Peptides against a protein of PDB entry 2FGR. Designs and how they scored, part 35

Target 1, 331 residues: chain A of PDB entry 2FGR
Amino acid sequence: SSVTLFGIVDTNVAYVNKDAAGDSRYGLGTSGASTSRLGLRGTEDLGGGLKAGFWLEGEIFGDDGNASGFNFKRRSTVSLSGNFGEVRLGRDLVPTSQKLTSYDLFSATGIGPFMGFRNWAAGQGADDNGIRANNLISYYTPNFGGFNAGFGYAFDEKQTIGTADSVGRYIGGYVAYDNGPLSASLGLAQQKTAVGGLATDRDEITLGASYNFGVAKLSGLLQQTKFKRDIGGDIKTNSYMLGASAPVGGVGEVKLQYALYDQKAIDSKAHQITLGYVHNLSKRTALYGNLAFLKNKDASTLGLQAKGVYAGGVQAGESQTGVQVGIRHAF

## One batch from the design tools (peptide; aimed at target 1 T4 L5 R284 F331)

Design b2_p17_3_s2 (made by RFdiffusion4, then SolubleMPNN; from b2_p17_3, 12 letters changed)
Fold by OpenDDE base, seed 4:
Structure b2_p17_3_s2 (fold): chain B 331 residues (1-331), chain A 17 residues (1-17)
Amino acid sequence: as target 1 above (331 residues)
Amino acid sequence: DKLLEEALKEFLEELLS
């Protein structure tokens, strides 16, 4: 058996030119290139090709030393793996997010990532962004000539909010083809939640693809989220992403990503463009910079996620510019 | 799940229109 301590400390200086009041915010933020984390993991060979595993991982907030505490909400799983694949028990990324966020060139963190995995409807569930789930059982297949899949189910444990039952139930999965430079995936998920105390289904479909040309990589996402409410009509968002990355000088990577969020319920769009650069000082340490522009139209109030500085919305129809410059260190 | 099937159908229809 083995136990490995691992982590990432990612801290930055960040600036956004507008908050909800129209004022600028700046300071020390976290997780601009990768989510800061501390974790323990290990495996035990049980023989016959069977292995047991555990994984405990929590987020680190370097700006305040985790003043709000530390937990293992990122992942807390026990698993069995073998030729059949892997079964996991415990809180984790749901299979759909685990696979489909992999096409985000900004690693689902900082001011540049695809923001489609979001609570678009003021859902009252804890994980209504569709990223993680409590009480999760997940299964991941091996890779069969490129083809692979993942499935998950989270128990609601009879959780209720208002008149809504089955809150927290998740069912979802993906199918994928990963072979050489090509990756493509389709994910489907439904999560039970509540909006305004009423039962709501969060339905999600996501298509992702990427191709590595060597000199550059292209990546794309197409997503629809629908909060299907019994009363008040559906809250639907169509999200689109296209990104490109390229190695620079053998030690760096430049990234450019565009996203469009078509928020149907308010008939409003938001456009996000982010330029990022990572400079590797070593295998474990990097400098990075992100420059993001978010344009809200009409009633849209989306804000860039400058964690530790400002991650709230802006006034309707306002644009926001964000900058992050930081250090990422992995151990 | 019929709801997922419907969502998929709607999504595909929107992508293809």
Scores: peptide ipSAE 0.015, ipTM 0.533, DockQ to the pose 0.012
OpenDDE base, seeds 1, 2, 3, 5: peptide ipSAE 0.007, 0.010, 0.006, 0.007; ipTM 0.463, 0.504, 0.397, 0.380; seed 2 fails the geometry check

Design b2_p17_3_s3 (made by RFdiffusion4, then SolubleMPNN; from b2_p17_3, 11 letters changed)
Fold by OpenDDE base, seed 3:
Structure b2_p17_3_s3 (fold): chain B 331 residues (1-331), chain A 17 residues (1-17)
Amino acid sequence: as target 1 above (331 residues)
Amino acid sequence: SALLEEALRRFLEELLS
């Protein structure tokens, strides 16, 4: 067997011009380019092409030294893999988020990411953003001439909130085509949760695609998230994203991404545009800068996720500007 | 397979409704 210790420490200086009170916030934040993490992983060759694996990964908060503690909530899996693909047992990214967030040029972190994978309805489940799940079994196929798929099921274990049962149950999967410069995927998922103590289904459909032209990459996402409630009507959000990235000078990368969040339940839209730059000082160390603009319309109160500084909402209809400048170091 | 197909159908119908 092998065991590898790995991690990322990503810390930044961040600024947002508006919080919920309309005041600016600034300070030292975390995870602007990549999520800071500490992990252990390993594999064991069992012979005949079969391998056992484990993966334990937790988030690091460099600004406060993990004052709230450390856990393995990012991933805690044991797996078997081979020519048949991979089966994973344990908390992990759900298959839909694992695949479809790959089209986000900001890697689902910092102030620039696609924010469609979100708890749009004040869901009371722990993972109502559709990103991870407890008690998860996942299966990932090999790549067959470009075609691949992933499926997952998370047990609710009879968890209840209010009158809602089956809280935390997840079922979902994706199909994809990944070949050379082209990637395209369709994901479907449903989670059982609660809103206001009442049973609610979180349904999600996501289409993603990207194409690498060598000199630049284009990427896009189309998503619908629907919290289906028996009382009060559905809370539906349609999210759209288009992004481009390009290498710069052999050691840098520039990214530009636009997203639109059409929040149907409040008849309000939010527009996000982010410019990012990463400068590689080495294979392991990079400097980065992000500049994001979030324009809320009408009743929309979305905020940029400047983790460690301010990740809350703003007043309805207010716009927010965010900046992150930081260092990412991988080990 | 029939049970899986039915489950998938119901899932898709619910998701697309």
Scores: peptide ipSAE 0.012, ipTM 0.441, DockQ to the pose 0.013
OpenDDE base, seeds 1, 2, 4, 5: peptide ipSAE 0.008, 0.007, 0.009, 0.006; ipTM 0.508, 0.494, 0.499, 0.459

Design b2_p17_3_s4 (made by RFdiffusion4, then SolubleMPNN; from b2_p17_3, 11 letters changed)
Fold by OpenDDE base, seed 2:
Order: C-alpha cells, then sequence, then structure tokens
Structure b2_p17_3_s4 (fold): chain B 331 residues (1-331), chain A 17 residues (1-17)
C-alpha cells in the first residue's frame, strides 16, 4: 500500500476592466493556470493485477486561506482497477467532463478556458455545469489500440427542489480514440435538475479532437447543452472552441484559444479569445500570464472567471478584458 | 445491445431536435 500527499498552489494577480456595474476589479486571485488543490491518494496491490485505490482532493484558495472551509469536493473516490479498467465510487468529475475538458488548452481553469460546461439556465442543482456529480459510480475502460470509453451514473437519492424530483441524477459517457498525436472523443450526458422549482433535464453532447504536430498542437470542441423545461421552453447553447499551443524555447508554452457561445434562448452570442504563456522555472514551479477578451453581443452577459477577484457577469452587450499573472507550484 | 443502441438513438434524436 502507498499513500501520497500532493497538491498545487496557484495564485495570481488578476484584473478585469468591467464588472456588472461597469467598474474595474483587481486583486489577488486563485487558480489561473491550474486549480489549486490539496489531496491524498494511494493504491494497494491486491494481487493478480487487481488494485484498490483511494483519492481525496479539495480545492485550495490561497488568497484567503480557505476561509469558507476545506472539503474533498474535487474528488472523493474509492476504486478497483485491473485488466478490466477502473471502477470508481464517490464524487468525481463525471466521465464526460473528465475526457472532454482535456481538449481545453487552458485546462478548464482561469480566465481562458472553454466555458461550455456551464449552468446556462439558472439550474438549481449543485452541479448543473456538468462537471462533477455526487453519489457517482464511474467505469473507465483500458485503452484498446487507441479506443477507450468511460461511463457514469449518479444516484439522485430522491433529492427534490420544488416539484422536481430525481435532482442530481446523472447518466453519461464517452467514447474516444487516443493514438499517438491524435485524440478524438464524443460525449453524451443527461442530468436531472430544476429550474424555477420545476423538473428540467440538462442534456449535453460534446465532440472534441486534438492533434499534436510536434511543433504545435491544435485542439477543438463542439458542444450543445440543452436545458429541457416543461414550462418556458428549452434553453439551448451551442459552444465552439478552437485552440493552438506551441512550445517556446524548451521552457515555455504559448497558447491561443478562441471560443464562441451561441446562446439560443436569448438569441445572443459571446466571443472569447485568450492568449496564455507558461514559463517553467522548474519541473514543479511555473510563472504564467493570461490575457483574455470576451465580447458579448445583444443580451449576452458572460464574464471571465477571474476566481478570487471577479467571476460575475457584465452588462448586456458589454465586452470584458481580463489579465492574470501568477505563480503555480506543484508538490 | 439493441436496447442500448435504441436508447442512445432516442437520446440523440431528442437532444438534436
Amino acid sequence: as target 1 above (331 residues)
Amino acid sequence: SKLLEEALKKFLEELLS
């Protein structure tokens, strides 16, 4: 048996030029390049190729020392693995997000990431962004000549909001091909939630692909999210992402990513473009900078996610510029 | 299984409608 303590402390100075009132915000933020975390993990060899595992991981907020507390909401799993793959029990990334966020060159973190995995409809469920789930059982296959898959089911445990039952139920999975420079995946998921106290299904389909040309990597995502409401009509968003990254001087990486969010329910689009740079001081320590521009059209009010500084929206049709400069340290 | 295929098909049809 082994037990490993691990973590990341990522803290930045962040600036956004507009909040909901049109004022600038700036200060010390968290998780600009990677989500800050503290975790424990370990494995036990049970013989015959079977292993038991555990993983406990919580988010760290370096700017305030976790003033709101610490928990293991990032991941709290026990697992069995072997030639058959891996079964996990406990809160975790749902299989769809675990796989499809891997195509985001900004790792679903900071002001530059793909923001498609979002609660687009004021869903009242705790995980209506489609990223994680409570009461989750997950299964991941081995890689078979490039082909792999993951599946998950989360129990609702008769959770109710208003008249909605089965809140928190998740079913989803992905199929993927990962071979050499090529990765491609298709993910499907449904979550039960509530909007305005009424039962709502959050349906999601995501296609991702990347190719590493050696000198540069290209990555893309196509996603549709639909909150199906019995009353008020569906809330549908089509999200698109295209990004490129390249190594710089053997110690750095530059990233450029564009995303489009077509919010059908309000007939409004938002455009996001982000330039990022990471400079490795060592294997464990890096400096980074992100520059993001978000342009909202019409009724769109999206804001960049400068965690710890400002992560709210802006006025309809307004643009927002964000900057993060920080240090990431892994242990 | 055929049941899984049908379920996935229905899901996709509903999602894409």
Scores: peptide ipSAE 0.010, ipTM 0.446, DockQ to the pose 0.012
OpenDDE base, seeds 1, 3, 4, 5: peptide ipSAE 0.010, 0.010, 0.008, 0.008; ipTM 0.500, 0.450, 0.485, 0.373

Design b2_p17_4 (made by RFdiffusion4)
Pose (drawn by RFdiffusion4):
Structure b2_p17_4 (pose): chain A 331 residues (1-331), chain P 17 residues (1-17)
Amino acid sequence: as target 1 above (331 residues)
Amino acid sequence: LADRLTDAFDTAVDEFF
């Protein structure tokens, strides 16, 4: 049995060459290599291989001292685990995002990550990016011979927005194979939401795979996200990503990731290339840099996610360049 | 439980600084 208080402070200077008005922005931001966080977790051995766990974790914003107030919105769970796997109750990453974001070489943070888990249709739900859910129960199997799975159900509790009376419901899961060097997963999910006050399903299918050769790792993601309005119409986005990472000179790591976002509702594509470097001063402390280029075509207005500096959109069809340089410290 | 909470706090302070 044990109790652990932990966290990460990851703060950076960041710059983007354009915002929605076309002006550059620079400043002090956060979470460029890993999401800054503070948390408390524990595991209690109940005997016979059965364990009880808890986990409370919230995001830290070092640039403004969590000016909007600290919370445990990253994860707030209690659980039982054993030879049967693990059951968790509470807000957390849903199983599809927990497993599939592991294929993103930029740890789903900073200006370089895969942007597929986003609210493509301006859905009105609390978590229309498909990442986390309130009122979540999740089951995770053990890994037997490499095979593993996860399932989750989040209750809507009759949250109503317009014609949608089940906003926030999540049903989803994944199947996967993980043997160390090789990992592959298929995730499928549906959320209930509303767009402009009209009931809408958020359907998501995601495939991810990676192989770690030791001298380098190759990783990729494919995703279709469809917001399907009950009365008709849909906003569909296909997202693609391929990336590679390699250790450099003991202590160092280089990462490169290319992504494409095909936004069918506006018949427009955006392409992104991101180069990253991590230099470890210790197991706990790293300096890092990220350089990204995002090219929007046609009506696309996607922007790089320089958290704490600028994470809005850009003018239609504009290209945007961004940089982050910072320090990550885990404790 | 009190001992574990104290150890966890001290460890976190040491790792942070």

Design b2_p17_4_s1 (made by RFdiffusion4, then SolubleMPNN; from b2_p17_4, 14 letters changed)
Fold by OpenDDE base, seed 3:
Structure b2_p17_4_s1 (fold): chain B 331 residues (1-331), chain A 17 residues (1-17)
Amino acid sequence: as target 1 above (331 residues)
Amino acid sequence: MEALLEEARKRFLEELS
């Protein structure tokens, strides 16, 4: 048996040139390169190739010392694993997000990540961004000659919002091929939620691929998200991402990523481009900087996610520039 | 710094026009 205490403290100075009022915001932010976290995990060998596991992980907010408290909402699982793969019980990343966010060169964190995994429709469910779920059962296969898959189901437990029932139900999964420098995946998911107190299905399809050339890595995502409503029509977003990364001088990494969000319900597009650099001072400590530009067209109001400083929207059709400079320390 | 950022921003916006 083993028990490991682990974590990351990532804090930055962040700036965005526009908030919802058109004013700049700046200050101390969190989780610019990696999400700050505190966790406990461990395994027990049960013999015969079977292992039990647990994982408890919560987010840390370095700027205010977790003033709102601490919880294990990032992951709280118990698992069995072996030659058959792994079964997990508890709140976790849903299989689709766990796999498909791996193609985001900014690791779904800071001002530079792919923002497709989002609540595009003011869904009233707690996890309508499609990232995590409560009451989740997940299964992950082993890797068979590159091929692997993951599946998940989350119970709604008869939760209701307005007239909507089954809120919080998730069903989804992915298939993937991971072999050497190549990774490719297809993910499908449906989540039950509510919009305006009315039943809504959040449907998601995502394709991802990456190739590591050694001197550089290329990565891409294609995603469609639909909030399907019986009244008012579907709220559909097509999201596209292309990124490249390369090692620099043996101790650094540079990243460049572009994303396009085609928001069909408002007939409006947003363009995001981010340049990032990570400089490793040690195996555990890094300095980093991110520079992001977000251009909203027409009715689009997207904002960069400078957590701890400003993560709200901007005025329709306005552009936003964001900067983060910070320290990441892992233990 | 702000001037450099603004120039970079301007170029980005122009390329997307």
Scores: peptide ipSAE 0.019, ipTM 0.551, DockQ to the pose 0.011
OpenDDE base, seeds 1, 2, 4, 5: peptide ipSAE 0.015, 0.008, 0.018, 0.008; ipTM 0.494, 0.448, 0.539, 0.468

Design b2_p17_4_s2 (made by RFdiffusion4, then SolubleMPNN; from b2_p17_4, 14 letters changed)
Fold by OpenDDE base, seed 3:
Structure b2_p17_4_s2 (fold): chain B 331 residues (1-331), chain A 17 residues (1-17)
Amino acid sequence: as target 1 above (331 residues)
Amino acid sequence: MEKLLEEALKKFLEELN
């Protein structure tokens, strides 16, 4: 058997020009280029092509030293893998987010990521952003000539909120084609939750694609999220993303990404544009900078996710500019 | 595009109900 200790410490100086009061916020933030983490993982060869695995991973907050404690809420899985693929038991990324977030050039972290995987409706479930689930069983196929898929089911364990039952139940999956420079995927998911103490279904459909031209990579996402409520009507958001990245001088990478969030329930749009740069000092250490602009229209109040500094909303119709400059170290 | 996503979502939900 093998056991590997691994992690990332990513800490930055961050600034946003507006909070909910219209004031600037600045300070030391976390996870600007990659989510800071500490993990343990290992595998055991069981013979015959069968392997057992474990993975335990928690988030690190370098600015406060994990003042709220440490847990394995990023991933806590045991698995079997072989020629049939991989089965995982335990809290993890749900299959849809695991695959479709891979098209986000900012890797779902910092001020630049695609923000479509979000709780758009004040859902009361712990994972109403559609990213992870408790009590999850997942299956991932091998890659068959480019074709691959993943499926997941999370048990609700009769969790209730208000009059809502089955809270935390997830069913979802993706199909994909990954071959050489091309990747394309379709993901579908439904999660049971509550809004205002009432049963609500969070439905999600996501299309993603990328192509690596060698000199540059293009990536795109199309997503619809719908919180289906019996009272008050559906809360629907259509999210769009287009991004490009390119290597710079053999040691750097530049990224540019645009996203549009069409929030139908409030008839309001938000536009996000982010420029990012990563400079590798070594294989394990990088400097980075992100510059993001978020323009809210009408009733939209979205804020950039400057984790550790400010991740709240802004006033309706206000624009927000964010900057992160930091160090990422992997071990 | 929006209509295509809505149609695909409807079909998916019909299969889940």
Scores: peptide ipSAE 0.025, ipTM 0.510, DockQ to the pose 0.011
OpenDDE base, seeds 1, 2, 4, 5: peptide ipSAE 0.021, 0.006, 0.022, 0.016; ipTM 0.546, 0.403, 0.467, 0.518

Design b2_p17_4_s3 (made by RFdiffusion4, then SolubleMPNN; from b2_p17_4, 14 letters changed)
Fold by OpenDDE base, seed 5:
Structure b2_p17_4_s3 (fold): chain B 331 residues (1-331), chain A 17 residues (1-17)
Amino acid sequence: as target 1 above (331 residues)
Amino acid sequence: MEELLREALERFRKELE
């Protein structure tokens, strides 16, 4: 048996030039390159290739010392694994997000990430961004000559919001091909939620692919999210991402990523472009800088996610520039 | 591309009903 304590403390100085009032915000933020975390994990060899595992992980907010408390909402799982793959019980990344966010060169963190995994419709469910779920059972296959898959189901436990029942139910999965430099995946998911107290289905389809050329990596995402409402019409967003990364001088990595969010319900687009650099001082410590530009068109009000400084929206049709410079330390 | 994604999503939804 083993128990490992692990974590990341990532803290930055961040700036955004516009908030909802059109004013600049700046200060100390968190999780610019990687999500700050504290975790415990371990395994027990049960013999015959069977292993038991546990994983407990929570987010750390270095700017305020977790003033709102600490929890294991990132992951709290027990698992069995073997030649059959892995079964997990507990709160975790849903299989679709676990696989498809891996194509985000900014690791779903900071001001540069793909923001497609989002609550686009003011959904009232706790996890309407499609990233994690409570009461989740997940199964992951082994990799068979590159082919692999993951499936998940989350129990709603009769959670209700307004007249909506089954809130929090998730069903979804992905199929993938991961072989050498190539990765490609298709993910499908549905979550039951509520909008305005009325039953709503959050449907999601995501395609992802990446190829590592050695000198550079290309990555892409294509996603549609649809909040299907009986009243008021569907809220549909098509999100696109294309990114490239390259090692620099053996100690650094440069990243460039573009994303387009076509918000159909408001007939408005947002364009995001981010340049990032990570400088490894050691295996565990890095300096990083991110520069992001978000252009909202028409009724779009998206904001960059400078966690700990400002993560709200901007005025409709306004552009936002964000900067993060920080230290990431892993232990 | 949008149409293909939409169609695939709708097919998936129907399978989950």
Scores: peptide ipSAE 0.012, ipTM 0.443, DockQ to the pose 0.011
OpenDDE base, seeds 1, 2, 3, 4: peptide ipSAE 0.009, 0.008, 0.006, 0.005; ipTM 0.463, 0.476, 0.427, 0.418; seed 1 fails the geometry check

Design b2_p17_4_s4 (made by RFdiffusion4, then SolubleMPNN; from b2_p17_4, 15 letters changed)
Fold by OpenDDE base, seed 2:
Structure b2_p17_4_s4 (fold): chain B 331 residues (1-331), chain A 17 residues (1-17)
Amino acid sequence: as target 1 above (331 residues)
Amino acid sequence: MEELLKKALEEFKKLLE
């Protein structure tokens, strides 16, 4: 039996040139390169190739010292693993997000990430971004000559919002091929939620791929998210991402990523481009900088996610530019 | 600080235009 304490403290100075009022915002932000976290994990060898595990992880907000409290909402699982793979019980990343966000070169955090895993429809469920779920059972296969898969089901426990029942029910999974420089995955998920107090299905399909050329890595995502509403029509978003990264001088990494969000319900697009750099001072400590530009067209109001400074939207059709410069320390 | 960040962002924006 073993228990490991681990974490990341990632804090930055951030600026965005526009908020919802058209004013600049700046200050100390969190989680610019990696999500800040504190966790406990451990494993027990049960013999015969079977292991038990636990994982408890919560987000850290270094700017305010977790003024809103600390919890294990990032992950709170007990697991069994062996030659059959791994079964997890408890709140976690849903299998689709766990796999498909791995193609995001900005690690699904800060002002640069792919923002497709989002609540596009003002869904009233707690996890309508499709990232995590409560009451989750997950299964992950071993890797079979590159092929692997993950599946998950979350119980709704008869949660209701308005007239909607089964809120929080999740079913989803992915299939993937991971071999050498190549990774490719297809994910499918459905989550039950509510919009305006009415039952809504959040359907998601995501294709991801990456290839490591040694001197550079390319990564891409294609996603459709559809909130199927009984009244008011579907809210559909097609999201696209293409990114490249390259090592610099043996101690650094440069990243460039573009994303397009085609928001069909409002017939409006948003374009995101981000340049990032990470400078490793050690295996545990890095300096980083992100520069992001978000162009909204027409009725689009998307904002960059400068957590701890400003993560709201902008006025329709406005562009937003953001910067983060920070320190990441892992322990 | 704001002015420095604003200048950097303006330069970055020009690079993207």
Scores: peptide ipSAE 0.035, ipTM 0.590, DockQ to the pose 0.014
OpenDDE base, seeds 1, 3, 4, 5: peptide ipSAE 0.008, 0.017, 0.026, 0.007; ipTM 0.445, 0.464, 0.504, 0.383

Design b2_p17_5 (made by RFdiffusion4)
Pose (drawn by RFdiffusion4):
Structure b2_p17_5 (pose): chain A 331 residues (1-331), chain P 17 residues (1-17)
Amino acid sequence: as target 1 above (331 residues)
Amino acid sequence: LTLSRNGNNYSVSFDFF
């Protein structure tokens, strides 16, 4: 049995060459290499291989001292685990995002990550990016011979927005194979939401795979996200990503990732290339740099996510360049 | 920071670097 207080402070200087008005922005931001966080967790051995766990974790914003207030919105769970796997109750990553975001070489943070888990349709739910859910129960199997799966159900509790009376419901899961060097997963999920006050399903299918050759790792993601309005109409986005990472000179790591976002509702594509470097001063402390280029075509207005500096959109069809340089310290 | 227990034995560990 044990109890652990832990966290990460990841703070950076960041710059984007344009915002929604076309002006550059620079400043002190956060979470470029790993999401800054503070948390408590524990595991209690109950005997016979059965364990009880808890986990409370919230995001840290070092640039403003969590000016909007600290919370445990990253994870707030209690669990039982054993030879049967693990059951968790509470807000957390839903199983599809927990497993599939592991294929993103930029740890789903900073200006370089895969942007597929986002609110493409301006859905009105609290978590229309498909990442986390309130009122979540999840089951995770053991890994037997490489095969493993996860399932989750989040209750809507009759949250009502317009014609949608089940906003926030999540049903989803994944199947996967993980043997160390090779990993592959298929995730499928549906959320209930509303767009402009009209009931809408958020359907998501995601495939991810990676192989770690030791001298380098190759990783990729494919995703279709469809917001399907009950009365008709849909906003569909296909997202693609291929990336590679490699250790450089012991202590160093280089990463490169290319992504494409095909936004069918506006018949427009956006392409992104991101180069990253991590230099470890210790197992706990790293300096890092990220350089990203995002090219929007036609009506696309996607912007790089320089958290704490600028994470809004850009003018239609504009290209945007971004940089982050910072320090990550885990404790 | 971590507190651990094994039976009646307790230990504390702290890792910063």

Design b2_p17_5_s1 (made by RFdiffusion4, then SolubleMPNN; from b2_p17_5, 8 letters changed)
Fold by OpenDDE base, seed 3:
Structure b2_p17_5_s1 (fold): chain B 331 residues (1-331), chain A 17 residues (1-17)
Amino acid sequence: as target 1 above (331 residues)
Amino acid sequence: LTLSRDGDKVSVSVELE
């Protein structure tokens, strides 16, 4: 059996030109290129192709030394794997987010990522962004000639908010084709939550695809998220993403990504464009820089996620520019 | 850092750059 201690410390200097009051914010932030983390993982060969595994991972906040504490909310799983694939028990990325965020060239981290996986409706559930779930059972198939799939179910355990029952229940999955330079996936999910103390279903459909041309990679996402409310109408967001990345000089990578968030409930759009560069100093250490521009139209108030500095919204119809320059170190 | 166990043997491996 083996146990591996692993982690990433990613810390940056970040700037955004506008907060909710229209003022600039700047300081030391965290997780600009990769989410800072500390984890333990291990495997045990049980023979016959069967393996047991565990994974415990929590987020690290380098700017304040985890002043709010440490937990394993990123992942806390035990698993069995073999020729049949992998079964996981415990808090983890839900299958839909695990697969579909892989098309985000900014790895769902920092100021540049696709922000479609979001709580668009002030959902009162803890994981209403559709990224992770408590009480999760997940299954991932092997790759069969390119075809693969993942499925998950999270128990609500009779959690209630207001009059809403079954809060936290998740059901979802994806089908994918991964073969050589091509990847394509379709994900579907439903999560039970509450808005204003009333039962609400969060429905999500996501299509992703990428192609690696060797000299460059193209990636795209199409997503619809709908919070179905009994009162007040549905809150629907259509999100689109297109990105490209290319290696530079054998030690660097440049990324460009555009996203559009069409927020139907407020009839407002937001446009995001991000330029990123990663420079590898070694296999474990990199320098990076991100430049992001977010344009809100009409009633849109989206903000860039400069974690550790400012991750709130802006005034309606305002634009925000963000910069991150940092160091990522893996161990 | 990797810890390995084989029976009563515990091994620690550190990759040094």
Scores: peptide ipSAE 0.028, ipTM 0.651, DockQ to the pose 0.611
OpenDDE base, seeds 1, 2, 4, 5: peptide ipSAE 0.028, 0.026, 0.026, 0.000; ipTM 0.632, 0.646, 0.642, 0.263; seed 5 fails the geometry check

